Peptides against a protein of PDB entry 4Y8H. Designs and how they scored, part 41

Target 1, 196 residues: chain A of PDB entry 4Y8H
Amino acid sequence: TSIMAVTFKDGVILGADSRTTTGAYIANRVTDKLTRVHDKIWCCRSGSAADTQAIADIVQYHLELYTSQYGTPSTETAASVFKELCYENKDNLTAGIIVAGYDDKNKGEVYTIPLGGSVHKLPYAIAGSGSTFIYGYCDKNFRENMSKEETVDFIKHSLSQAIKWDGSSGGVIRMVVLTAAGVERLIFYPDEYEQL

## One batch from the design tools (peptide; aimed at target 1 T1 T22 S168)

Design b2_p28_6_s4 (made by RFdiffusion4, then SolubleMPNN; from b2_p28_6, 12 letters changed)
Fold by OpenDDE base, seed 1:
Structure b2_p28_6_s4 (fold): chain B 196 residues (1-196), chain A 28 residues (1-28)
Amino acid sequence: as target 1 above (196 residues)
Amino acid sequence: AFLANELSEEAKKGLEETSKKMVEKLLS
């Protein structure tokens, strides 16, 4: 698995590979790695498919309830819900989550919640087995307030590198762009990114 | 490859409990 979320000038972009490695036995890794929890709040999932799905379902429900009572939740609120679920149940969960969202007040935001349930607000985050191979690349190439196009390219190149090194990553690269203009879904195929 | 792993009963119970507590706080 290779997942990441990157803030940029106009919002935030989430990205993920699509590989679910299988063999003689049924794999337990996440398949739906980019998951909506609110209109403009999404997450990247890694670890146990069952664990992260349960968490995401609860968060989605909680944010819907929040909306009915108080209006649209902030990305920080969503991250707080994820954190509470992950931290209070850390002994029984295998979950790595990146929360990303956009709102007019806070613009694009990224929160990473690694194993153990800590929460960290960052300008960008990477996770999954493939992330180990691209920390250096991302650190060297990330810039704040990039354009949409620059950010798409950054994510595409980063995940491409991760996939090259990580046998557990591959398939298509999916992205979700969150801005004031709305939500945009992107997809890139191996023939496109393998040549980068 | 990884073996199949479903949500444990302990995890399920814990998540449900945490969820209930959060809802109570949200609606208070």
Scores: peptide ipSAE 0.632, ipTM 0.884, DockQ to the pose 0.528
OpenDDE base, seeds 2, 3, 4, 5: peptide ipSAE 0.501, 0.623, 0.621, 0.630; ipTM 0.841, 0.882, 0.877, 0.885

Design b2_p28_7 (made by RFdiffusion4; failed a check: the pose's geometry)
Pose (drawn by RFdiffusion4):
Structure b2_p28_7 (pose): chain A 196 residues (1-196), chain P 28 residues (1-28)
Amino acid sequence: as target 1 above (196 residues)
Amino acid sequence: SAEETAALTERATTRRNEAYARGEPWLV
């Protein structure tokens, strides 16, 4: 897997490849790793497909219940629910999750939750096996308060490289845009991003 | 902290390899 989330001027963008692996076999070339847990709180999933789906379903349930009793949860609250599940069940889970959301007060936020269940709030985050190959590129090219178009390009170019080098990444590049304007789904095909 | 991170990584690789032997998919 190759996944990332990036905060920018108007909010946050999540991005991911679409490859599911069963050994060297590609079990699914068009996977959607970007998953809704609330209207404007989404996550990027990496690691075990089963673990991350089970976790995301539980978190969506908790936040739906939270919304019924107390209104819209913050992105930090959503990340806290993910952490509680990942930390308390660290022995049985293989889940690297990035949580990203948009709040009108807080604008875009990114929380990354690596294997042990620790929580890290960051301007941007990268994860998944393919992310190792783009730490150098992303650290060199990221800047705060980028425009929407600049952020789409940063994510497109970054995941393009992670897919190029990582055999466990591929297929299409999916992105989810989170702003006050709503939610936008973007997709980029190999013929476009490969030759970047 | 480093030893703990390494143990978590070994455990996660082991779970993945056992899942592959059973034909189960991963977002690796």

Design b2_p28_7_s1 (made by RFdiffusion4, then SolubleMPNN; from b2_p28_7, 16 letters changed; failed a check: the pose's geometry)
Amino acid sequence: MEEEKKKLLELAAKKIAEAFARGEPSFL

Design b2_p28_7_s2 (made by RFdiffusion4, then SolubleMPNN; from b2_p28_7, 21 letters changed; failed a check: the pose's geometry)
Amino acid sequence: MKKEIEELKKKAAEMLAARFAKGEPSFS

Design b2_p28_7_s3 (made by RFdiffusion4, then SolubleMPNN; from b2_p28_7, 16 letters changed; failed a check: the pose's geometry)
Amino acid sequence: MKEELEALKKKAAAQLAAAFARGEPSLL

Design b2_p28_7_s4 (made by RFdiffusion4, then SolubleMPNN; from b2_p28_7, 18 letters changed; failed a check: the pose's geometry)
Amino acid sequence: MEEEEKKLKELAKKKLEEAFKKGEPSYS

Design b2_p28_8 (made by RFdiffusion4)
Pose (drawn by RFdiffusion4):
Structure b2_p28_8 (pose): chain A 196 residues (1-196), chain P 28 residues (1-28)
Amino acid sequence: as target 1 above (196 residues)
Amino acid sequence: SPLTLEEKNAMLKELKTYYEEKYGSQTI
């Protein structure tokens, strides 16, 4: 997989490829790796499809219950629920999860949770097997407080390269935009991003 | 917290069993 989340002027954008792998076989070329756990708290999933789906479902359930009792959870709170599951079950899970959300007070936030269940709050995060190929590119091209259009381009160009080199990434590029204006789903096809 | 760690673990075990049977060795 190739996944990433990027904070910017108005909030945060999540991005991902759409490839699911069963060996070298592409079990699903149109996978949705960007998953809602609350209205404006989403995650990017990498690693085991089964593990990450089970985790996301439980987290969605916890945050729904949290909302019923205490109102809207913070993005940090969502990330903490993901961590609790990933850390306490580290021996049995293969889940690399990036958590991103929008709060009116805190604006855009990104938390990355690698294999061991540790939590890291970052301006942007990249993960998945394809992410190794774009550490150089992303570190060179990321800047804080980019516009929406600049952030879409940064993600598009970054994942385009990760897909180009990583055989375990491909298909379409999916993005989810998180701002005070609501939630926007974006999709970019190979004929557009390949020749960038 | 609306859920305990024990409750979450019970749910995780059940969901993993369900999804491992549905997806097999799929990775993302």

Design b2_p28_8_s1 (made by RFdiffusion4, then SolubleMPNN; from b2_p28_8, 14 letters changed)
Fold by OpenDDE base, seed 1:
Structure b2_p28_8_s1 (fold): chain B 196 residues (1-196), chain A 28 residues (1-28)
Amino acid sequence: as target 1 above (196 residues)
Amino acid sequence: SPVSLEEKNKLLEELLKEYREKLGDAVV
């Protein structure tokens, strides 16, 4: 798996490959590593498909109840719920999560929650088995307050490199763009990104 | 918090049982 989330001028973009490994068929919902937990709060999933899906479902449920009582939750609130679940159950979970969201007050935010359940707020985050191959590339090429197009290209190139070297990554590159304007899903196919 | 940690942990245990049974060792 190769996943990442990147803050930019107008919000945040999440990106993921689509390869899954299993001894049995798994549904598209499971293979989609970009998971919605609220209108403009999403997460990237790495690790056990079952574990990360369960965590995301609970967070989604929690945020729905939160909304009914307190209004739209912040990205930080969502990250705290993920953190709580991952940390309190760390001995029974294989889950790496990147939480990303947009709101008008805080703009785009990214929180990474690696194995063990720590939480780190960052301008961008990468995770998954493929991330080890692109730390250098990302550090060199990331810039604050990029345009949407620059950020899409950055993520596409980054994940392309991760997929190139990580046997556990591949397939299509999916992205979710979160801004004031709304939510946009993007997809890029191997014939395009392999040439980068 | 609209849902207590205890309740979330209970729900997690239930979902983990179900999803691990359904999905096995699938990795993302």
Scores: peptide ipSAE 0.743, ipTM 0.969, DockQ to the pose 0.739; fails the geometry check
OpenDDE base, seeds 2, 3, 4, 5: peptide ipSAE 0.723, 0.725, 0.705, 0.683; ipTM 0.967, 0.964, 0.961, 0.956; seeds 2, 3, 4, 5 fail the geometry check

Design b2_p28_8_s2 (made by RFdiffusion4, then SolubleMPNN; from b2_p28_8, 16 letters changed)
Fold by OpenDDE base, seed 4:
Structure b2_p28_8_s2 (fold): chain B 196 residues (1-196), chain A 28 residues (1-28)
Amino acid sequence: as target 1 above (196 residues)
Amino acid sequence: SPVSLEEKQEKLKKLREEYRKKLGDAVV
């Protein structure tokens, strides 16, 4: 898996590959690793498919309850729910989560929750088995307050490199753009990103 | 969160088991 989320001028973009593995095999399945937990709060998932799906479901449910009682939750609130679940179950879970969201007050925000359940607010985050191959590239090429197009390009190149070197990453690159204008889904196929 | 940690833990346990049955040892 290769996942990332990047804050930019107008909000935040999440990106992920789609490869799934089962045991020693690459499954013939396209997995959506970008998961909605609220209208403009999403997460990237790495690790156990079962664990991360369960966590995301619980968070989504709790954010719905939160909304009904208190109004729209902040991205920080969502991250805190993820953190609680991951930290309190760190000995039993295999889950790496990146939480990203947009609201008018805080704009785009990214919170990374690695294995162990710590939480870190960052301008961008990368995770998954493919992330180790792109730390250098991301560090050198990330800039604050990029345009949407620059950010899409940054994520596309980053994930393309991760996929190139990580056998556990591949398939399509999916992105979700969260801004004041709404939610936009993007998809890029191997024929495009492999040429970068 | 309006729900206790205990309730979250119980739900997590249940959902993990359900998804393990559906997804097996799949990794993302």
Scores: peptide ipSAE 0.601, ipTM 0.933, DockQ to the pose 0.854; fails the geometry check
OpenDDE base, seeds 1, 2, 3, 5: peptide ipSAE 0.600, 0.600, 0.598, 0.590; ipTM 0.931, 0.931, 0.929, 0.927; seeds 1, 2, 3, 5 fail the geometry check

Design b2_p28_8_s3 (made by RFdiffusion4, then SolubleMPNN; from b2_p28_8, 15 letters changed)
Fold by OpenDDE base, seed 1:
Structure b2_p28_8_s3 (fold): chain B 196 residues (1-196), chain A 28 residues (1-28)
Amino acid sequence: as target 1 above (196 residues)
Amino acid sequence: SPVTLEEKKEKLEELRKKYREELGDAVV
């Protein structure tokens, strides 16, 4: 798995590969590693498919309850719910989560929750087995307040490099763009990113 | 209304079991 989320000028973009190490039937259900937990709060999932789906379901439910009582939750609030679940159950979970969201007050935000359940707010985050191959590239090429197009390109190149070297990553690259304008879903195929 | 930590743990285990039955040991 190779996942990442990147804040930019107008919001945040999440990206993920789609390879799954399982039978074909199960793969179809877990290939999308970008998961919605609220309108403009999404997460990237790494680790156990069962664990991460369970966590995301609970977070989504909690954010729905939160919304009914207090209004739209912040990305930080969402990250705190993820953190509590991951930390308090760390002995039983194999989960790496990146939480990303947009709101008008805080703009785009990224929180990474690695195995163990710590939480870290960052301008961008990478995770999954493929991330080990792209720390250097990302550090060199990330810039704050990039345009949407620059950010899409950055993520595409980053994940392409991860996929190139990580046997557990591949397939299509999916992205979710979160801005004031709404939510946009993108997909890029091997014929495009393999040439990068 | 707040949900307790214990309730969250119980629900998590329930859902983990459910998805393990459906997804096996699939890794993402």
Scores: peptide ipSAE 0.647, ipTM 0.930, DockQ to the pose 0.679; fails the geometry check
OpenDDE base, seeds 2, 3, 4, 5: peptide ipSAE 0.625, 0.645, 0.639, 0.636; ipTM 0.928, 0.930, 0.930, 0.927; seeds 2, 3, 4, 5 fail the geometry check

Design b2_p28_8_s4 (made by RFdiffusion4, then SolubleMPNN; from b2_p28_8, 15 letters changed)
Fold by OpenDDE base, seed 1:
Structure b2_p28_8_s4 (fold): chain B 196 residues (1-196), chain A 28 residues (1-28)
Amino acid sequence: as target 1 above (196 residues)
Amino acid sequence: SPVSLEEKQEKLEKLRKEYREKYGDAVV
């Protein structure tokens, strides 16, 4: 798996490959590693399909309850719910989560929650087995307050490199763009990104 | 949160089991 989320001028973009490993046929939901937990709060999933799906389901439900009582939750609030679940159950979970969201007050935000259940707020985050191959590239090429197009290009190149070297990454590259204007899903196929 | 940690943990375990039955040992 190769996943990442990047804050930019107008919000945040999440990106993921789509390769999965299993002894049986795998459903499309599992291959889509970008998961909605609220209108403009999404996450990237790495690790056990069962674990990460379960976590995301609970967070989504909790944020629905939160909304009914207090209004739209912040990205930080969402990250705190993920953190609670991941940290308190760390001995039984295989889950790496990147939480990303947009709101008018905080703009785009990214929180990474690695296997141990710690939480780290970052301008951008990368995770999954493929991330080890692109730390250098991302550090060199990331800039704050990029345009949407620059950010899409950055993520596409980053994940392309990760997929090139990580046998556990591949398939399509999916992205989700979160801004004041709304939510946009993007998809890029091997014929395009393999040439980068 | 109005929902206790214990309740969240119980729900998590139930969902994990359900998804293990559905997806097996699939890894993302």
Scores: peptide ipSAE 0.661, ipTM 0.941, DockQ to the pose 0.737; fails the geometry check
OpenDDE base, seeds 2, 3, 4, 5: peptide ipSAE 0.633, 0.658, 0.629, 0.627; ipTM 0.935, 0.939, 0.936, 0.933; seeds 2, 3, 4, 5 fail the geometry check

## One batch from the design tools (peptide; aimed at target 1 R19 K33)

Design b2_p29_1 (made by RFdiffusion4)
Pose (drawn by RFdiffusion4):
Structure b2_p29_1 (pose): chain A 196 residues (1-196), chain P 29 residues (1-29)
Amino acid sequence: as target 1 above (196 residues)
Amino acid sequence: EKEELLEEAEEKFEEEPWLKEASEIPGDL
């Protein structure tokens, strides 16, 4: 997998490839790794497909119940629920999850939760096997308060490279845009991003 | 070029060891 989330001027964008692997075989070339846990709180999933889906379903359930009793949860609250599940079940889980959301007070936020269940709040986050190949590129090219178009390009170019080098990444690039204007789904095909 | 990318990643992992867990997690995703 290759996944990332990036905060910018108007909020946050999540991005991911669409490859599911079963060995060297590509079990699914059009996977959706960007998953809703609330209207404007989404996550990027990496690691075990089964583990991350089970976790995301539980988190969505907790936040739906939280919404019924106390109103809209913060992005930090959503990341805390993911952490509680990942940390307490660290022996049995293979889940690298990035949590991203939009709050009108807090604007865009990104929390990354690596294997051990620790939580890290960051301006942007990259993860998945393909992310190793773009630490150099992303650290060189990321800046705070980018525009929507600049952020889409940063993600597009970053995941294009991660897919180029990482055999466990590929297919289409999916992105989810989170702003006060709502939620936007973007998709970019190989003929566009490969030759960048 | 690939070896250089891996060297840069190793240097980044020395700065923030927890990133290695995020990058090298096993699974089908």

Design b2_p29_1_s1 (made by RFdiffusion4, then SolubleMPNN; from b2_p29_1, 13 letters changed)
Fold by OpenDDE base, seed 3:
Structure b2_p29_1_s1 (fold): chain B 196 residues (1-196), chain A 29 residues (1-29)
Amino acid sequence: as target 1 above (196 residues)
Amino acid sequence: KLEELLKIAEERFKKDPWMREAAYVPGDL
């Protein structure tokens, strides 16, 4: 898996590869590792497909309940719910999560929750086995307050490099753009990113 | 080149140990 989320001038963009691996096998199935938990709060998933799906479902439920009682939750609130679930159940869960969201007050925010259930707020986060290969690239090329186009390019190049080196990553690159204007899903195929 | 990339990762993990737990999560994804 190669996943990341990047804050930029107008919000935040999540990105992920789509490869699924079980043991020594690479599945042909294209999996969506970007999961909605609220209108403009999404997450990237790594680890157990079942565990991360269950966690995301529970978070989605809590955020809908929150909305009905208090209004739209902040990204920090969503990250707190994820953290609580991951930390309190760390003995029974195999999950790595990046939470990203947009609201008018806080703009784009990113919270990463690695295995064990700690939480870290960052301008951008990378995770999964493919992330091991792109720390240098990301540190060199990330800039704060990039444009949408610059950020899409940054994520595309980053994940392309991760996929190049990580046998557990591949398939399509999916992105979700969260801004005041709404939600936009993007997809890039191997022919589009392998040449970068 | 691969060795250089992994060296960079290890240096980052020394600075921020929790990042190792974000990079290496067992499972399907």
Scores: peptide ipSAE 0.730, ipTM 0.965, DockQ to the pose 0.887; fails the geometry check
OpenDDE base, seeds 1, 2, 4, 5: peptide ipSAE 0.720, 0.220, 0.718, 0.718; ipTM 0.963, 0.609, 0.963, 0.963; seeds 1, 2, 4, 5 fail the geometry check

Design b2_p29_1_s2 (made by RFdiffusion4, then SolubleMPNN; from b2_p29_1, 13 letters changed)
Fold by OpenDDE base, seed 5:
Structure b2_p29_1_s2 (fold): chain B 196 residues (1-196), chain A 29 residues (1-29)
Amino acid sequence: as target 1 above (196 residues)
Amino acid sequence: SLEELLKIAEEYYKKNPEMAEASHIPGDL
């Protein structure tokens, strides 16, 4: 897996590859590793498909209940729920989560929750087995307050490099753009990003 | 427990199928 989330001028963009594996076998499946937990709060998932799906489902339900009682939750609140679940179940859980969201007060925010259930707020985050190959590239090329187009290109190039070197990453690149204007889903195919 | 919370979520999605937008696939990501 190669996943990332990047804050930019107008909000935040999440990105992911789509490869799924079973042990050493690469399954011919296109998976969606970008999961909605609230209207403008999403997550990137790495690790066990079953474990991370369970966590995301619980968080989504929790945030729906929260909304009915207290109004729209912040991205920080969502990250706190993820953190609690990941930390409490760390001995039985294989999950790496990036939480990203947009609201009018805080704009785009990114929280990374690695194995063990710690939480870190960052301008951008990368995770998954492919992330190891792109730390240097991302650090060199990330800029604060990029345009939407610049951020899409940054994520596309970053994930392309991760996929190139990580045998556990591949397929399509999916993105979710979260802004004041709403939610936009993007998809890029190998024929496009392999040439970068 | 996590299992109990999952059961609650499943029951919620039965009542609100439009909210069940997540992909359920076995294996590793």
Scores: peptide ipSAE 0.215, ipTM 0.680, DockQ to the pose 0.145; fails the geometry check
OpenDDE base, seeds 1, 2, 3, 4: peptide ipSAE 0.208, 0.209, 0.213, 0.192; ipTM 0.685, 0.687, 0.684, 0.658; seeds 1, 2, 3, 4 fail the geometry check

Design b2_p29_1_s3 (made by RFdiffusion4, then SolubleMPNN; from b2_p29_1, 11 letters changed)
Fold by OpenDDE base, seed 3:
Structure b2_p29_1_s3 (fold): chain B 196 residues (1-196), chain A 29 residues (1-29)
Amino acid sequence: as target 1 above (196 residues)
Amino acid sequence: EREKLLEIAEERFKKEPWMREAAFVPGDL
């Protein structure tokens, strides 16, 4: 898996590969690792497909309940719910999550929740086995307050590099763009990103 | 080149150990 989320001038973009693997086996399956938990709060998933989906489902429920009572939750609130679930159930869960969201007050925010259930707020986050190959690239190329186009290119190049070296990553690159204007899903195929 | 990239990652993990837990999560994804 190669997943990341990047804050930029107008919001935040999540990105993910789509390869599914079990040990040495690469499944001929394209998995959507970007999951909605609220209108403009999404997550990237790593680890157990079942565990991360269950966590996301529970978070979605809590955020729906929150919305009905208090209005739109902040990204921080969503991250707190994820953290609570992951930390309190760490003995029974295999999950790595990046939470990203947009609201008018806080703009784009990113929280990463590694295995074990710690939480870290960052301008951008990278995770999964493919992330091990792109720390240097991301450090050199990330800038705060990039444009949408610059951020899409940054993520595309980053994940392309991750996929290049990580046998557990591949397939399509999916992105979700969260801004005041709404939600936009993007997809990039190997023929495009392998040439970068 | 692959080894050099992994070396960079290891240096990061020394500074921020939790990042190893973000990079290596067993499972389907």
Scores: peptide ipSAE 0.763, ipTM 0.972, DockQ to the pose 0.854; fails the geometry check
OpenDDE base, seeds 1, 2, 4, 5: peptide ipSAE 0.754, 0.755, 0.752, 0.754; ipTM 0.970, 0.970, 0.970, 0.970; seeds 1, 2, 4, 5 fail the geometry check

Design b2_p29_1_s4 (made by RFdiffusion4, then SolubleMPNN; from b2_p29_1, 13 letters changed)
Fold by OpenDDE base, seed 2:
Structure b2_p29_1_s4 (fold): chain B 196 residues (1-196), chain A 29 residues (1-29)
Amino acid sequence: as target 1 above (196 residues)
Amino acid sequence: KLEELLKEAEKAIEKNPEMKEAWFVPGDL
């Protein structure tokens, strides 16, 4: 897996590869590792597909209840719910999660929740087995307040490099753009990103 | 090239411990 979320001038973009592995085998299944928990709050998932899906489902439920009582939750609130679930169950879960969201007050925000259930607010986050290969690239190339186009290119190049080196990453690159204008889904195929 | 990438990762983690992630997270994803 190679996943990331990047804040930019107008919001935040989540990105992920689509390869799934079971043991020593590469599954033919294309997996969507970008998961909606609220209209403009999404997450990237790494680790156990079952564990991370269960966590995301519980978070989505809590955010729906929150919305009914208090209105639209903040990204921080969503990250807090993820953190509580991951930390309290850390001995029985294999989950690495990046939470990203947009609201008019806080703009784009990113929270990383690595194995163990700690939470860290960051301008951008990377995770998964492929992230090992792009820590240096991301550190050198990330800039705050990039344009949408610059951010898409940054994520595309980053994930392309991760996929190139990580046998557990591949397939299509999916992105979700969260801004004041709404939600936009992007997809990039190997024929395009392998040429970068 | 692989060794260089791993060294860069180690340096980045040391510089930014809050961004630390496992080299490999077991599971399907």
Scores: peptide ipSAE 0.244, ipTM 0.816, DockQ to the pose 0.726; fails the geometry check
OpenDDE base, seeds 1, 3, 4, 5: peptide ipSAE 0.241, 0.212, 0.158, 0.243; ipTM 0.818, 0.797, 0.755, 0.819; seeds 1, 3, 4, 5 fail the geometry check

Design b2_p29_2 (made by RFdiffusion4)
Pose (drawn by RFdiffusion4):
Order: C-alpha cells, then sequence, then structure tokens
Structure b2_p29_2 (pose): chain A 196 residues (1-196), chain P 29 residues (1-29)
C-alpha cells in the first residue's frame, strides 16, 4: 500500500492508492483504504486488510458510543482508541494506520500509528510499503500551511511516485478532504497521475 | 467506565478474529 495524510491551511487531506494484494496478484484494483470512523475523523489503512477493517469497525463503534454520551470526540481521542487496540494486540495485528481529523478548535491533525502501536502526532505522515520511495521527495517538498490545491498536488505527486516504484501500490489515487466546509472525496486516474 | 468495559471486550474479540484470519488467504493493503 501507499498511504498519507497532510495538514494544511484549512484542515487535512488523506490520500491513498487503491491496490489490494494477494501475493503478486492484485485482488482488488479499486480498494478504498480511506475509512470514516466519525463525521470528520478518518483514517488511512495499511498492512493486513482484515486487521485494519476489524480495527476501524471497533473504533467507529467506540466513537459512536462516545458521541452518544459525551458529544463529538477529538481527533486525539480517536487516535488514542486506535492505539489502545493496536498496542494491546500488537502480537496479533499487522496494522499501519494514519488517523486524521478536523476539529474547529484544533483545525487539521494527523496521528500515525506504526506496527508496535506507538502514537506520533505530525504535520504530515506517510506509510505503507510504497512510502519508503517518497521519504526523500516528501521531506523536500512539504511545507506547513499549504493551500488546498497545493496539498492535493503534493499528495498527487507523492503517491504517483510511490505507485511508480512500488509494485504493491497502484490503481487510482483516492483523497478525502477534511475542512470546516464538510467532507470531499477526490479520485485521480492513472492516465492523469502517471505522466506527472 | 462503560466505554472501557466495551473496549476491553472488543480487544478480546479482535485478538480472536486476528488469529482466525491467519488461517485464510492473506490480503494486504
Amino acid sequence: as target 1 above (196 residues)
Amino acid sequence: SSLDEVLETEKENLSTAAKAARHETAENL
């Protein structure tokens, strides 16, 4: 997989490829790796498809219950629920998850949760097997407080390269935009991003 | 709290489901 989340002026954008692998075979070329756990709290899933889906479903359930009792959870709270599941079950899980959300007070936030269940709050995060190929590119090109259009381009160009070099990434590029204006889903096809 | 108790239950269910999934054809993201 190739996944990332990027904070910017108005909030945060999540991005991902759409490839599911079963060996070298592409079990699903149009996978949606960007997953809602609350209205404006989403995650990017990497690693085991089964593990990350089971985790996301439990987290969605916890945050729905949290909302019923205490109102809207913070993004940090959502990340903490993911961590609790990933850390306490680290021996049985293969889940690399980036958590991203929008709060009116906190604006955009990104938390990355690698394999061991540790939590890292970052301006942007990249993960998945394809992310190794774009550490150099992303570190060179990321800046804080980018516009929406600049952020879409940063993600588009970054994932385009990760897909180019990583055989375990491909298909379409999906993005989810999180701002005070609501939630926007974006999709970019190979004929556009390949020749960038 | 009630949310903690629910989350403890779900951690056991998750561990079981994860172990069961290892006996199937692996799919990865």

Design b2_p29_2_s1 (made by RFdiffusion4, then SolubleMPNN; from b2_p29_2, 19 letters changed)
Fold by OpenDDE base, seed 4:
Structure b2_p29_2_s1 (fold): chain B 196 residues (1-196), chain A 29 residues (1-29)
Amino acid sequence: as target 1 above (196 residues)
Amino acid sequence: SELEELLEKDKKELRKKALEEKKKTPLFL
């Protein structure tokens, strides 16, 4: 897996590859690793497909209940719920989660929850087996307050490089853009990003 | 709170589910 989330001037963009593996083999399955937990709060998932889906389902449920009682939750609240689940079950789960969301008060925010269940608020985060190949690239090329187009390009190039070197990453690149204007889903196919 | 109580229940259920899934062919992201 190669996943990332990047804050930018108008909000936040999540990005992910779609490859799924079974042991040492590539599974014939294209997985959507960008998962909605609230209207403008999403997550990137790495690790166990079952574990991360279960966690996301629980978070989504909690945020729905929260909304019904108290109104729209913050991204920080969502990250806290993820953290509680991941940390308290760290011995039994294999989950790496990036939580990203947008609201008018806090704008775009990113929280990374690596194995072990710690939580870190960052201007951008990368995770998954492919992330090891792109730390240098991302550190060099990330800038705060980029445009949407610059951020899409940054994520596309970053994930393309990760996919190039990580056998556990591949398929399509999906993105979710979260801004005041709403939610936008993007998809980029190998024929496009492999040429970057 | 109600949410805290539910979260505690969900933590336990998640542990159980994780153990059950370990017995299956794992899918990884």
Scores: peptide ipSAE 0.405, ipTM 0.877, DockQ to the pose 0.916; fails the geometry check
OpenDDE base, seeds 1, 2, 3, 5: peptide ipSAE 0.397, 0.403, 0.403, 0.400; ipTM 0.872, 0.873, 0.871, 0.862; seeds 1, 2, 3, 5 fail the geometry check

